Peptides against a protein of PDB entry 7BDX. Designs and how they scored, part 211

Target 1, 212 residues: chain A of PDB entry 7BDX
Amino acid sequence: EMGAAACTLLWGVSSSEEVVKAILGGDKALKFFSITGQTMESFVKSLDGDVQELDSDESQFVFALAGIVTNVAAIACGREFLVNSSRVLLDTILQLLGDLKPGQCTKLKVLMLMSLYNVSINLKGLKYISESPGFIPLLWWLLSDPDAEVCLHVLRLVQSVVLEPEVFSKSASEFRSSLPLQRILAMSKSRNPRLQTAAQELLEDLRTLEHN

## One batch from the design tools (peptide; made by RFdiffusion4, then SolubleMPNN)

Design b2_p21_8_s2 (from b2_p21_8, 12 letters changed)
Fold by OpenDDE base, seed 5:
Structure b2_p21_8_s2 (fold): chain B 212 residues (1-212), chain C 212 residues (1-212), chain A 21 residues (1-21)
Amino acid sequence: as target 1 above (212 residues)
Amino acid sequence: as target 1 above (212 residues)
Amino acid sequence: MEEIIKENIKKTQEIGAEMRE
């Protein structure tokens, strides 16, 4: 309980750029982010296949951790730190996104996807994530989620790849061959306006790439 | 481990006034400080009489908590918050300072004494602490500690009482009757310059009060 | 991209608030 409360406060204050800089300026950041990945992994592994996201201290703790990572990745020096010094954490996030079943721990998925998106704003981060083994299959796995918010953040991450020629060129063949076009088309007709817009924009970007 | 790491980072960033304001501006501060006292109490109760301060995650966690309280109390709005909304925490700190034996958990004592001193900068805080049952006996109990840093912070807290006429007048009789003058005189001759200075200043203040 | 970062920060906070209710 105390850990969850402390971590939740840390999450809240990490929304500040100055706080992120303070976190990273200390000698404790490396250890913190190292343990973060392990803690999230332990949590996910403790979940039974049928157990949805629980309203528990453990869940709150892990959400706070994911939130901190997201907030750190929202700032340039934070992105650089994660990509340079905490690659194992990024690998863990990618792994956990694959390990979670459709509809399982939806909010955690959203947080992790937001963190990856924030990292992807850095070209070095985008390169690192996109070159991870199974990255493209993982995107399609995640896009099969029934949750609109999960799918929204997947589409945003896909768009980050598509809009970066240096990254897209490396995976273009696999991307084109496995693209769940029908799924994205269905999302472009979603009643969720955010999902609809993201899907439409991606489809337009993909069309532009096919004609060029 | 993760809790200790998170709490340690929160401690580090709480050195900023803006971070303290952010912590208190949220709706989570009350719960956090409520649990803080309970956690510190549980830790102290778990210590055997012969167990000194341990280099453990648990110790680090509690130190971080005490550090956060100290940092919050270092700022005006933080002092006001503690005195108005977290009195139970202050009561707990006073209790724990009494429960710890001489030489036991020295660093924790120092942190807790620093937090109380910071609270004492606020007249309302000083009144609250000094009016706690057994406050004066507690000061003398703490002053029997062999650790110079513990004694230093006790002397500072004593000075805060002595220098505030409204507070000192309420306890002057008990204070004068129980004052360990020989102990303070010995400290005024200490090889520790900080302790020496604090003891000398207090003796001068006491002399001024006796002549008035 | 910057707008999405801001949205993500907001959404992250919203998720945190929902878990406390």
Scores: peptide ipSAE 0.044, ipTM 0.818, DockQ to the pose 0.251; fails the geometry check
Fold by OpenDDE base, seed 3:
Structure b2_p21_8_s2 (fold): chain B 212 residues (1-212), chain C 212 residues (1-212), chain A 21 residues (1-21)
Amino acid sequence: as target 1 above (212 residues)
Amino acid sequence: as target 1 above (212 residues)
Amino acid sequence: MEEIIKENIKKTQEIGAEMRE
């Protein structure tokens, strides 16, 4: 309980750039983010057996950890840190996104996707994530989620790839061959305006790339 | 382990006034500080039985919690919060300082004493602490500690009482009758210059009060 | 790239704000 509360407060204050700098300026940052990945992984692995209540202290703790990573990745120095010094954490997040079933741990998925999106702002981060084994299949797996918010964040991450020619060119063939076009088209007709817009924008971006 | 790491980071960043404001501005602050007291108490109670290694994750966690309280109390809004909304925590700290034996948990004692000293900067805080049952006996109990740093912080807290006439007047009789003068005189001859100075200053302040 | 980065930073902040709600 206390750990979850402390971590939740740390999440809240990590919304500040100065706090992120303070977190990273310490010699403890590396260890913290290493353990973060392990903790998140342990939580997800525990879900296969015990129906841990989504509202448990453990769940809240993991959500806060994911939130901290997201907030760190929102800042330039944080992105640089993650990409240079916490690659294992990024790999873990990618793995966990694959391990979670559609509809499972929706909030955690959203947080993890946001963190990856933020990391993807950095070209080096985008390259690292997109070159991860199984990245493209993972995107499509995640787009199968019934949750509109999960899908929205996936579409945003896909857009980050598509909008970066140097990254897109490496995976373009796989991307095109496996693109769940019908699913994206369905999302472009969603009643959720945010999802609708994101899907439409992505479709437009993809059309532009086909003509170039 | 993860909880201790998170709490340690929170401790580190709480050195910033803006972070303290952010912590307190959230609706989660009350709960956090409530649990903080309980957690610290549980730790101290556990020491009577199991020689928990001072370097355990649990110890580090509690030290970080005490550090957070200290940092919060270093800021005006933090002091106000503690005195108005976290009195139970202050009571807990006072109790724990009494429960710990001389030479036991030196670092924790120092942190707790620092927190109380910081709170004592606020007149309302000083009044609250000094009017705590057994406060004067507690001060003398703490001055029996063999650790110079513990004694230093006790002397500083005593000085805060002595320098505030409105507070000192309420306990002056008990204070004078129970004052461990020989112990303070011994400290004024300490090889530790910080302890020496603090003891000398306190002796001077006490002499001034006897002549007024 | 710089324009995309700027846009993404803006989007990141927007997403972050949404998460805090």
Scores: peptide ipSAE 0.031, ipTM 0.811, DockQ to the pose 0.048
Fold by OpenDDE base, seed 4:
Structure b2_p21_8_s2 (fold): chain B 212 residues (1-212), chain C 212 residues (1-212), chain A 21 residues (1-21)
Amino acid sequence: as target 1 above (212 residues)
Amino acid sequence: as target 1 above (212 residues)
Amino acid sequence: MEEIIKENIKKTQEIGAEMRE
């Protein structure tokens, strides 16, 4: 209980750039983010066995951790930190996103995807994430999620890849061969305006790349 | 481990007034500080039985909690919050300070005393603390601590009482009858310059009150 | 928790949008 409460407060205040800088300016940031990855991994691994109540203290704690990572990644220095000093955490997030089934832990997925998206704003971060083994299959796995918000954040991450020629060129063949075009087209007709727009934008970006 | 890490980061960032405002501006502050009191109490109660390693995760966690309370109390709105909405926490801190033996958990005592001192900057806080049952005996109990830093913060809290005529008048008789004058005089001759100064200032304040 | 998630989601999206610009 106390851990979840503390982490929730830390998450809330991490919305400030100055707080992110304060978190990272200390000597404890590395340890914190190292343990964060381990804690998140432990939580996800526990889901296959015990009916973990989504409203459990453990769930809240992990959500807060993911939120903190997201907020850190929202800031330039935070992205630099994650990409330079917490790559294992990024690897963990990618792994956990793969280990979660469609519809499973939707809120956590959204937070983790948001964190990856924020990291992808940094070219170095985008390169690192996109070069991760199984990254493209992971994107399509995640895009199969029934949750519109999950799909939205996947599409945004895909867009980040597509919009960076250096990154896209490395995986263009795999990308083209495995692209769930029908799925994305269906999303472009979604009643969810945010999802609709994201899918349309991605389709436009993809069309532009095919003509070049 | 993760809880201690999160709480430590929260402690660090709570040095900012803006962070304190952010903590208190949320709907979770009440719950956090309620659980804080319970957690601190549970820790102190556990000390009589198990050789709790002072460097344990639990100890670090409780230290961080006490540090957060101290930082919150350093800010005007934080004092208002504690005095208005977290009186039970103040009661808990007073109780725990009484339950700890001289020389026991020195660092925690210092943090708790600092929090009370910071609260005492608010007249309402000072009134509340000083009207607590056994407050004066508690001050003298704490002043018997062999640790100079503990004694320093006790003297500061005593000074806060002495400097407020309305508060001092209510307990002046008990204060005068129980004042460990020889102990304070000894502290005024301490090699620790901070302790020496605090004791001298208090003695001067007391002399001024006797002449009025 | 849901409220905090929504707030953070919104903020993250806002920041992400600003950087694409």
Scores: peptide ipSAE 0.035, ipTM 0.809, DockQ to the pose 0.087; fails the geometry check
Fold by OpenDDE base, seed 1:
Structure b2_p21_8_s2 (fold): chain B 212 residues (1-212), chain C 212 residues (1-212), chain A 21 residues (1-21)
Amino acid sequence: as target 1 above (212 residues)
Amino acid sequence: as target 1 above (212 residues)
Amino acid sequence: MEEIIKENIKKTQEIGAEMRE
C-alpha cells in the first residue's frame, strides 16, 4: 500500500518538467527505471489471462509506474534518457503490449502506448522502437483491441512512423503488405470523434505516400 | 524494492517547494501521510531491539518517508498541513522517538527530530508538540543518546521551546525541575563543534530565563 | 506532436484520477 501511494504521488508530481529533471539528475534514475520494467513485467505475467482488478494496490502501483514513464518521456531530456540509458525498459514495454490480450489491462495499454508515442517524438527513439523485432505486427495486433482508446493510441504511433520518411522507407514494404486497411477504414467511421479523426488523417497520409 | 526506489525519488524531489505544493495540492496527501505514520510505526515495532540493518530495503524506505516528512515540514504550507491535517503523524513521530532505545536507529531519529524541529517553526506546531503528553521527559530521554547528532537535534528542539515565551511559560516549572543540566554542560565541552555550540547557546538562554 | 503530448499528459492525469475513485 505505501509503495503504491508513494509511486502515485511521484506520478502526479512528474507532470512537471522540473521534477523530471530532478529525477534524472540524481544517481537513482537508472535503478528506478530498471526495477520499473521488472515490476511491470512481473505484474503482466501474474495476470495469466484473468481480468485485471483495477482497484488492486498492485494495479494502481503499475499504472503509476507507467504514468511516470509517460511523463518522463513527455520531456526532451526524459526522452533522451530513456532512449540512451533505459532501452531495456522500452523493450519491456513493447513486449508487454504484445503479451496482453485484446481487452486486457486497457488503461495500462493506453499508458504504455502513450509512453512509446512520447519517445517516438525523438527521431532516435522512433528509429529504435520501429526497428524492434515484430514492431509492425505488434501494431496490427494492438489495433484488434476492442477499446477505442487503445486503438487511438496505436493509430497515433502508426502516424509517427508514417510521418517520418527516413523511418517509413525502411518499413514501407512490410507496411504495404500487412496494413489492415479495412480496420482503419472502419475506425474512420467510428462514433468516437478522436478515433475517427486519427483514422482519417492516417488514411490521408497513407494515400499520399502511395502516390509518391 | 520498487517501493523503496519510488519513495527515495519522491524524497529527493520533495526538497523543492513547488513539489511540496504539488504533493499537498492533490487529494492523496492525507492518505499518504496517514500510511506513512503506520509504516514507520510497523518498522519500529519490528526492530524489537535488534540492530537496524541500515542497508535493508525496509530501512531505506522508512528513511525516505521520514525525509519526505522533513522536507514537507521545511515549507510553510507543509507545516500548516501537518499541524492541521496530519496530527496523528506528529503523535506517531513523538511516540516512535520514545520507543527507540539509545543508539538505535540513529539516522531515523535524526530525520524525525528534524521534522519536529521544522514543524516547531510554526507557533501552532510548537504549541502542539510541546503540549504532547510526556514531551519534556522525552527530550531528556533522547539526550541520553550516545550519538552526537541525535543530541544536537534534541538541543535544537529544546531551544525552540526556550525561545518562545508563550510556550516556555507553560512548561517552565517542569523544565526547571527536570533539566539535565550536567548533561548539557558536558555537551558544551564536546569535541563536536555543532553540538558544543548548540549546548552553549542553550545554556546562555537558560541562564537568561532564570534571571528574568 | 506537442499538442498530443499535452493531451497525453492530461489524459495520464485523468486516468490517475479515475483510478483514485
Scores: peptide ipSAE 0.043, ipTM 0.817, DockQ to the pose 0.276; fails the geometry check

Design b2_p21_8_s3 (from b2_p21_8, 11 letters changed)
Fold by OpenDDE base, seed 4:
Structure b2_p21_8_s3 (fold): chain B 212 residues (1-212), chain C 212 residues (1-212), chain A 21 residues (1-21)
Amino acid sequence: as target 1 above (212 residues)
Amino acid sequence: as target 1 above (212 residues)
Amino acid sequence: MEEEIEENRRLTEEIGVESLE
């Protein structure tokens, strides 16, 4: 309970760039993010396959941790830190996103996707994430999620890949061969305006790439 | 371990006034500080009488919590919050300071004393603390600690009482009758310059009060 | 991109609030 409360407060204040800088400026950041990854992994591994989401102090704690990572990744120096010094955490997030089933732990999944998206804003971060083994299959696995918010953030991450020619060229063949086009087209017709727009934009970007 | 790491980070960033405001501006602050008191109390109660200090994740966690309280109390709005909305926490800190033996949990004791001192900067806080049952005996109990830092912060808290006529007048009789004058005089001869100065200043303040 | 980051920040806050309810 106390841990969840503390992490929740830390999550809230981490919305400030100055707080992120303060977190990272200390010598404790490395340890914190190392343990963060382990904690998130332990949580996900403890989930029974049929349990979608836990409404517990433990889940709140892990959500807060994921939120902190997201907020850190929202800042340029935070992205640099994660990509340079906490790659294991990024690997863990990717792994956990793969380990979670569609519809499972939706809130956590959204937070993790948001963190990866934020990291992907940096070319170095995007390169690192996109070069992860099984990244493309992971994207499509995640895009099969019934949750619109999950799908939205997957589409955004896909867009980050597609919009960077250097990155896209490396995966273009696999990407084209495995693209769930019908799924994305369905999303472009979603009643969720954010999902609809993201899917439409991605389709436009993909069309542009096919003509080049 | 993760809880300790999170609290430690939160402690570090709580040195910022803006972070304190952010902590207090949310609806989670009340719960956090309520659980903080309970957690600190549970820790102290779990200590065996012969165990001076635990070098554990639990102790680190509690130290961080005490540090957060101290940093919150360093800010005007934080003092207002503690005095108005978290009196139970202040009561808990006073209780725990009484429950700890001289030389026991020195670091925690220092942090708790620092928090009380910071609270005492506000007249309302000073009034609240000083009107706590057994406050004067508690001060003398704490002043018997072999640790110079503990004694220093006790002397500072005593000074806060002595320098506020409205507060001091209420306890002056008990204060004068129980004052460990020889102990304070010994501290005024300490090789520790901070302790020496604090003791000297207090003795001067006390002399001034006797002449009035 | 900056707008998306800000939106993400806002969304994380919203998730945080929802997770506490």
Scores: peptide ipSAE 0.029, ipTM 0.781, DockQ to the pose 0.276; fails the geometry check
Fold by OpenDDE base, seed 2:
Structure b2_p21_8_s3 (fold): chain B 212 residues (1-212), chain C 212 residues (1-212), chain A 21 residues (1-21)
Amino acid sequence: as target 1 above (212 residues)
Amino acid sequence: as target 1 above (212 residues)
Amino acid sequence: MEEEIEENRRLTEEIGVESLE
């Protein structure tokens, strides 16, 4: 309980750039983010195959950890730190996103996807995550989720790849051959306006790439 | 381990006034400080009578919690919060300072005394702690500690009481009748220059009060 | 992209609030 409360407060204050800089300027940052990955992994591994998100202190704790990573990745120096010094954490997030079933731990998936998206704003971060083993299959696995918010954040991450020629060119063949186009087209007709817009924008970007 | 790491980071960033304001402006502050008191109490109760400070994650966690309280109390709005909304935490700190034996958990005592001293800068805070049951006996119990740092911070807290006429007048009879004058005189001759100075200043303040 | 980062920050905070209830 106390750990979850402390982590939640840390999450809240990490919305400040100055707080992120203070966290990263300390000698405890590396250890903290290493343990963060381990804690998130332990939580996901403790879930039975049919268990959705638990309203528990442990769940709250893991959500707060994912939120902290997201807020750190929202800042340029935070992205640099994650990409240069905490690659194992990024690998863990990618792994956990793959280990979770469709509909399982939806809110956690959203937070993890948001963190990866923030990291992807850095070209080095985008290169790192997109060159990770199984990245393209992972995107499609996540896009098969029935939840609109998960799919929204997957589409945004896909768009980050598509809009960066240096990264997209390396995976363009695999991307085009495996693209769940019918799924994305269905999302472009969603009643969820954010999902609809994201799917439409991605489709427009993909069309532009086909003509170039 | 993760809880201790998160709490340590929160302690570090709580040195900023803006972070303290952010912590207190959130809807989780009350619960956090309530659980803080419970956690500190549980730690102290788990100590066997002969156990000194453990180099453990639990010890680090409790130190960080005490440090956060100290940093919150260093800010005017933080003092107001602690005195108006977290009195139970202050009561817990007073209780724990009494429950610990001389020489037991010296560093924790110092942190707790620093937090109480910071609270005492607010007249309302000073009134609250000084009117707490057993406050004067507690000061003398703490002043019997063999550690110079504990004694230093006790003397500073005593000085806060002595220098505030409205507070001192209420307890002046008990204070004068129980004052360990020989102990304070011995401290004024200490090789520790900070302890020596604090004891000398307190003796000067007490002499001034006797002549008025 | 900057607008999307800010939106992500906001959404993260909202998820955090919901998770604490």
Scores: peptide ipSAE 0.025, ipTM 0.781, DockQ to the pose 0.290; fails the geometry check
Fold by OpenDDE base, seed 1:
Structure b2_p21_8_s3 (fold): chain B 212 residues (1-212), chain C 212 residues (1-212), chain A 21 residues (1-21)
Amino acid sequence: as target 1 above (212 residues)
Amino acid sequence: as target 1 above (212 residues)
Amino acid sequence: MEEEIEENRRLTEEIGVESLE
């Protein structure tokens, strides 16, 4: 319980750039983010396939850890740190997103996807995550999630790939051959305005790329 | 391990006034400091009388918690918060300082004493801790510690009482009757310059009070 | 992009609040 409380407070204050700089400026950051990945992995491995995110101290703790990673990735120096010094954590996040079933640990998925999106703002980060084995199949797997917020953040990450020609050109053939167009079209008709807008924008970007 | 790492990072960043304000501005602060007291108490109760502070994750965690309390008490709004909303934590710290044997958990004692000293900067805080049952006997008990840093911070806390007439007047008879003068005189001859100075200053302040 | 980052920060805080209820 105390660990979850401490981690939650650390998450809250990590919204400040100065706090992120303070975390990263210390000699403890590497160890912290290494153990973070291990802890998140252990949690996901402990979940049964039918267990939704439990209102537990353990789930809150992992949720807070994912929040910290997201807030660190929201800052330029934090993105640089993750891409240069904590790649194993990024690999772990990608793995965990694949290991979780659709509808399982929805809020955790959202935070992990937000962290990857923030990392993708850095071209080096975008290249790194998009070149990860199974990245494109993972995006489509995640897009099958029944939760609108999960799907929204998947579409945002897909858009990050599509908007960067240097990255998209490498995966364009695989992307086009496996694109779940009907699913994205369905999302463009969603009652959720954020999901609707994200799907429409992505469809427009994809149409532009086909004509180029 | 992850809890200790998170708590250690929170301790490090809590040196900032803005971080302390952020911690206290949230609705989680009360719960955090409540559980902090419980966690510290559980740790001390788990110690055997002959066990020094172990290099363990648990000891590091409690050490970091005491550090956070100290940093919160270093800020005016933090002192106000502790004195107004977390008095049970202050009571717990006083209790734990009494429960620990001389030479036991030296670094933890130092941080707890530092937190009480910071609280004593607020007159309301000084009144509160000095009016706690057994406060004066506790000071003399702690002054029997073989560690110079523990004794230094005890002397600093004693000085906080002596320098505030409104507080000292209430306890002056008990203070004078139980004062370990020979022990303080011995400390004024210490090779530790900080301890030596603190003991000398206290002796000067006490002499001034006897002539008034 | 900066606006999206700020939105993500805000959303993260909102999610955090919801998780504590």
Scores: peptide ipSAE 0.027, ipTM 0.778, DockQ to the pose 0.263; fails the geometry check
Fold by OpenDDE base, seed 5:
Structure b2_p21_8_s3 (fold): chain B 212 residues (1-212), chain C 212 residues (1-212), chain A 21 residues (1-21)
Amino acid sequence: as target 1 above (212 residues)
Amino acid sequence: as target 1 above (212 residues)
Amino acid sequence: MEEEIEENRRLTEEIGVESLE
């Protein structure tokens, strides 16, 4: 309980760039982010296949951790830190996103995807994530989720790859051969405006790449 | 482990006034400080009489909590918050300082005393603490500690009371009748310069009060 | 008072570092 409360406060204040710099400027950041990955992994492994996210201190704790990672990744120096010094954490996030079933831990998925998206703003981060083993299959696995918010953030991450020629060229063949086009087309007709827009934009970007 | 790491980071960043304001400006501060008191109490209750502070995650966690309280109390709005909205926490700190034996959990004692001193900078805080049941006996109990740093912070807290006429007048009779003068005189001859100075200053302040 | 607060801040940080080591 206390850990969750403390972590939640840390999450809240980490929304400030100055706080992120203070966290990273200390000698404790490496250990913190190392343990973060392990804690998130332990939580996900503790879940039964039929158990969705519960309103628990444990869930809140893990949400706060994911939120901190997201806030750190929102800052340039934070992205550099994660990509240079906390690659294991990024690997863990990718792994956990693959381990979670469709509809399972939806909020956590969203938070993790948001963190990855923030990391992807850095070209080095985007390269690292996109070159991770199973990255493209993972995107399609996640895009099978019934949750519109999960799908939205997956589409944003896909768009980050598609819009970067240096990254897209390395995965273009696999990307084109495995693209769930019908799924994305269905999303472009969604009643959810954010999902609809993201899907439409991605489809337009994909069309421009096919004509070039 | 993760809780201790998160709490330690929160402690570090709480050294900033802006971070303290951010913590208190949220809707989670009340709950956090409520749980803080309970956590500290649980820790102290878990200690055997012969067990000193151990190098453990639990100890670090509690140190970080005490550090956060200290940092919050260093800011005017933080002092107001503690005295107005977290009185139970202050009561708990006073209680725990009484429950700890001389030489037991020395570092925690110092941190808690530092937090109380910071609160005492606020007249309302000083009034609240000094009017707590058993406050004067508690000061003398703590002043029996063999640790120079504990004694130093006790003397500073005593000085806060002595220098405030409105507060001192309410306890002057009990204070004068129970004052461990010989103990303070011994401290004024200490080889520890900080303790020596604090004891000498207090003795001078006490002499001025006796002549008025 | 401000100097004493700053000293307290410094001391809490030092104690915190020692507790982590």
Scores: peptide ipSAE 0.053, ipTM 0.765, DockQ to the pose 0.289; fails the geometry check

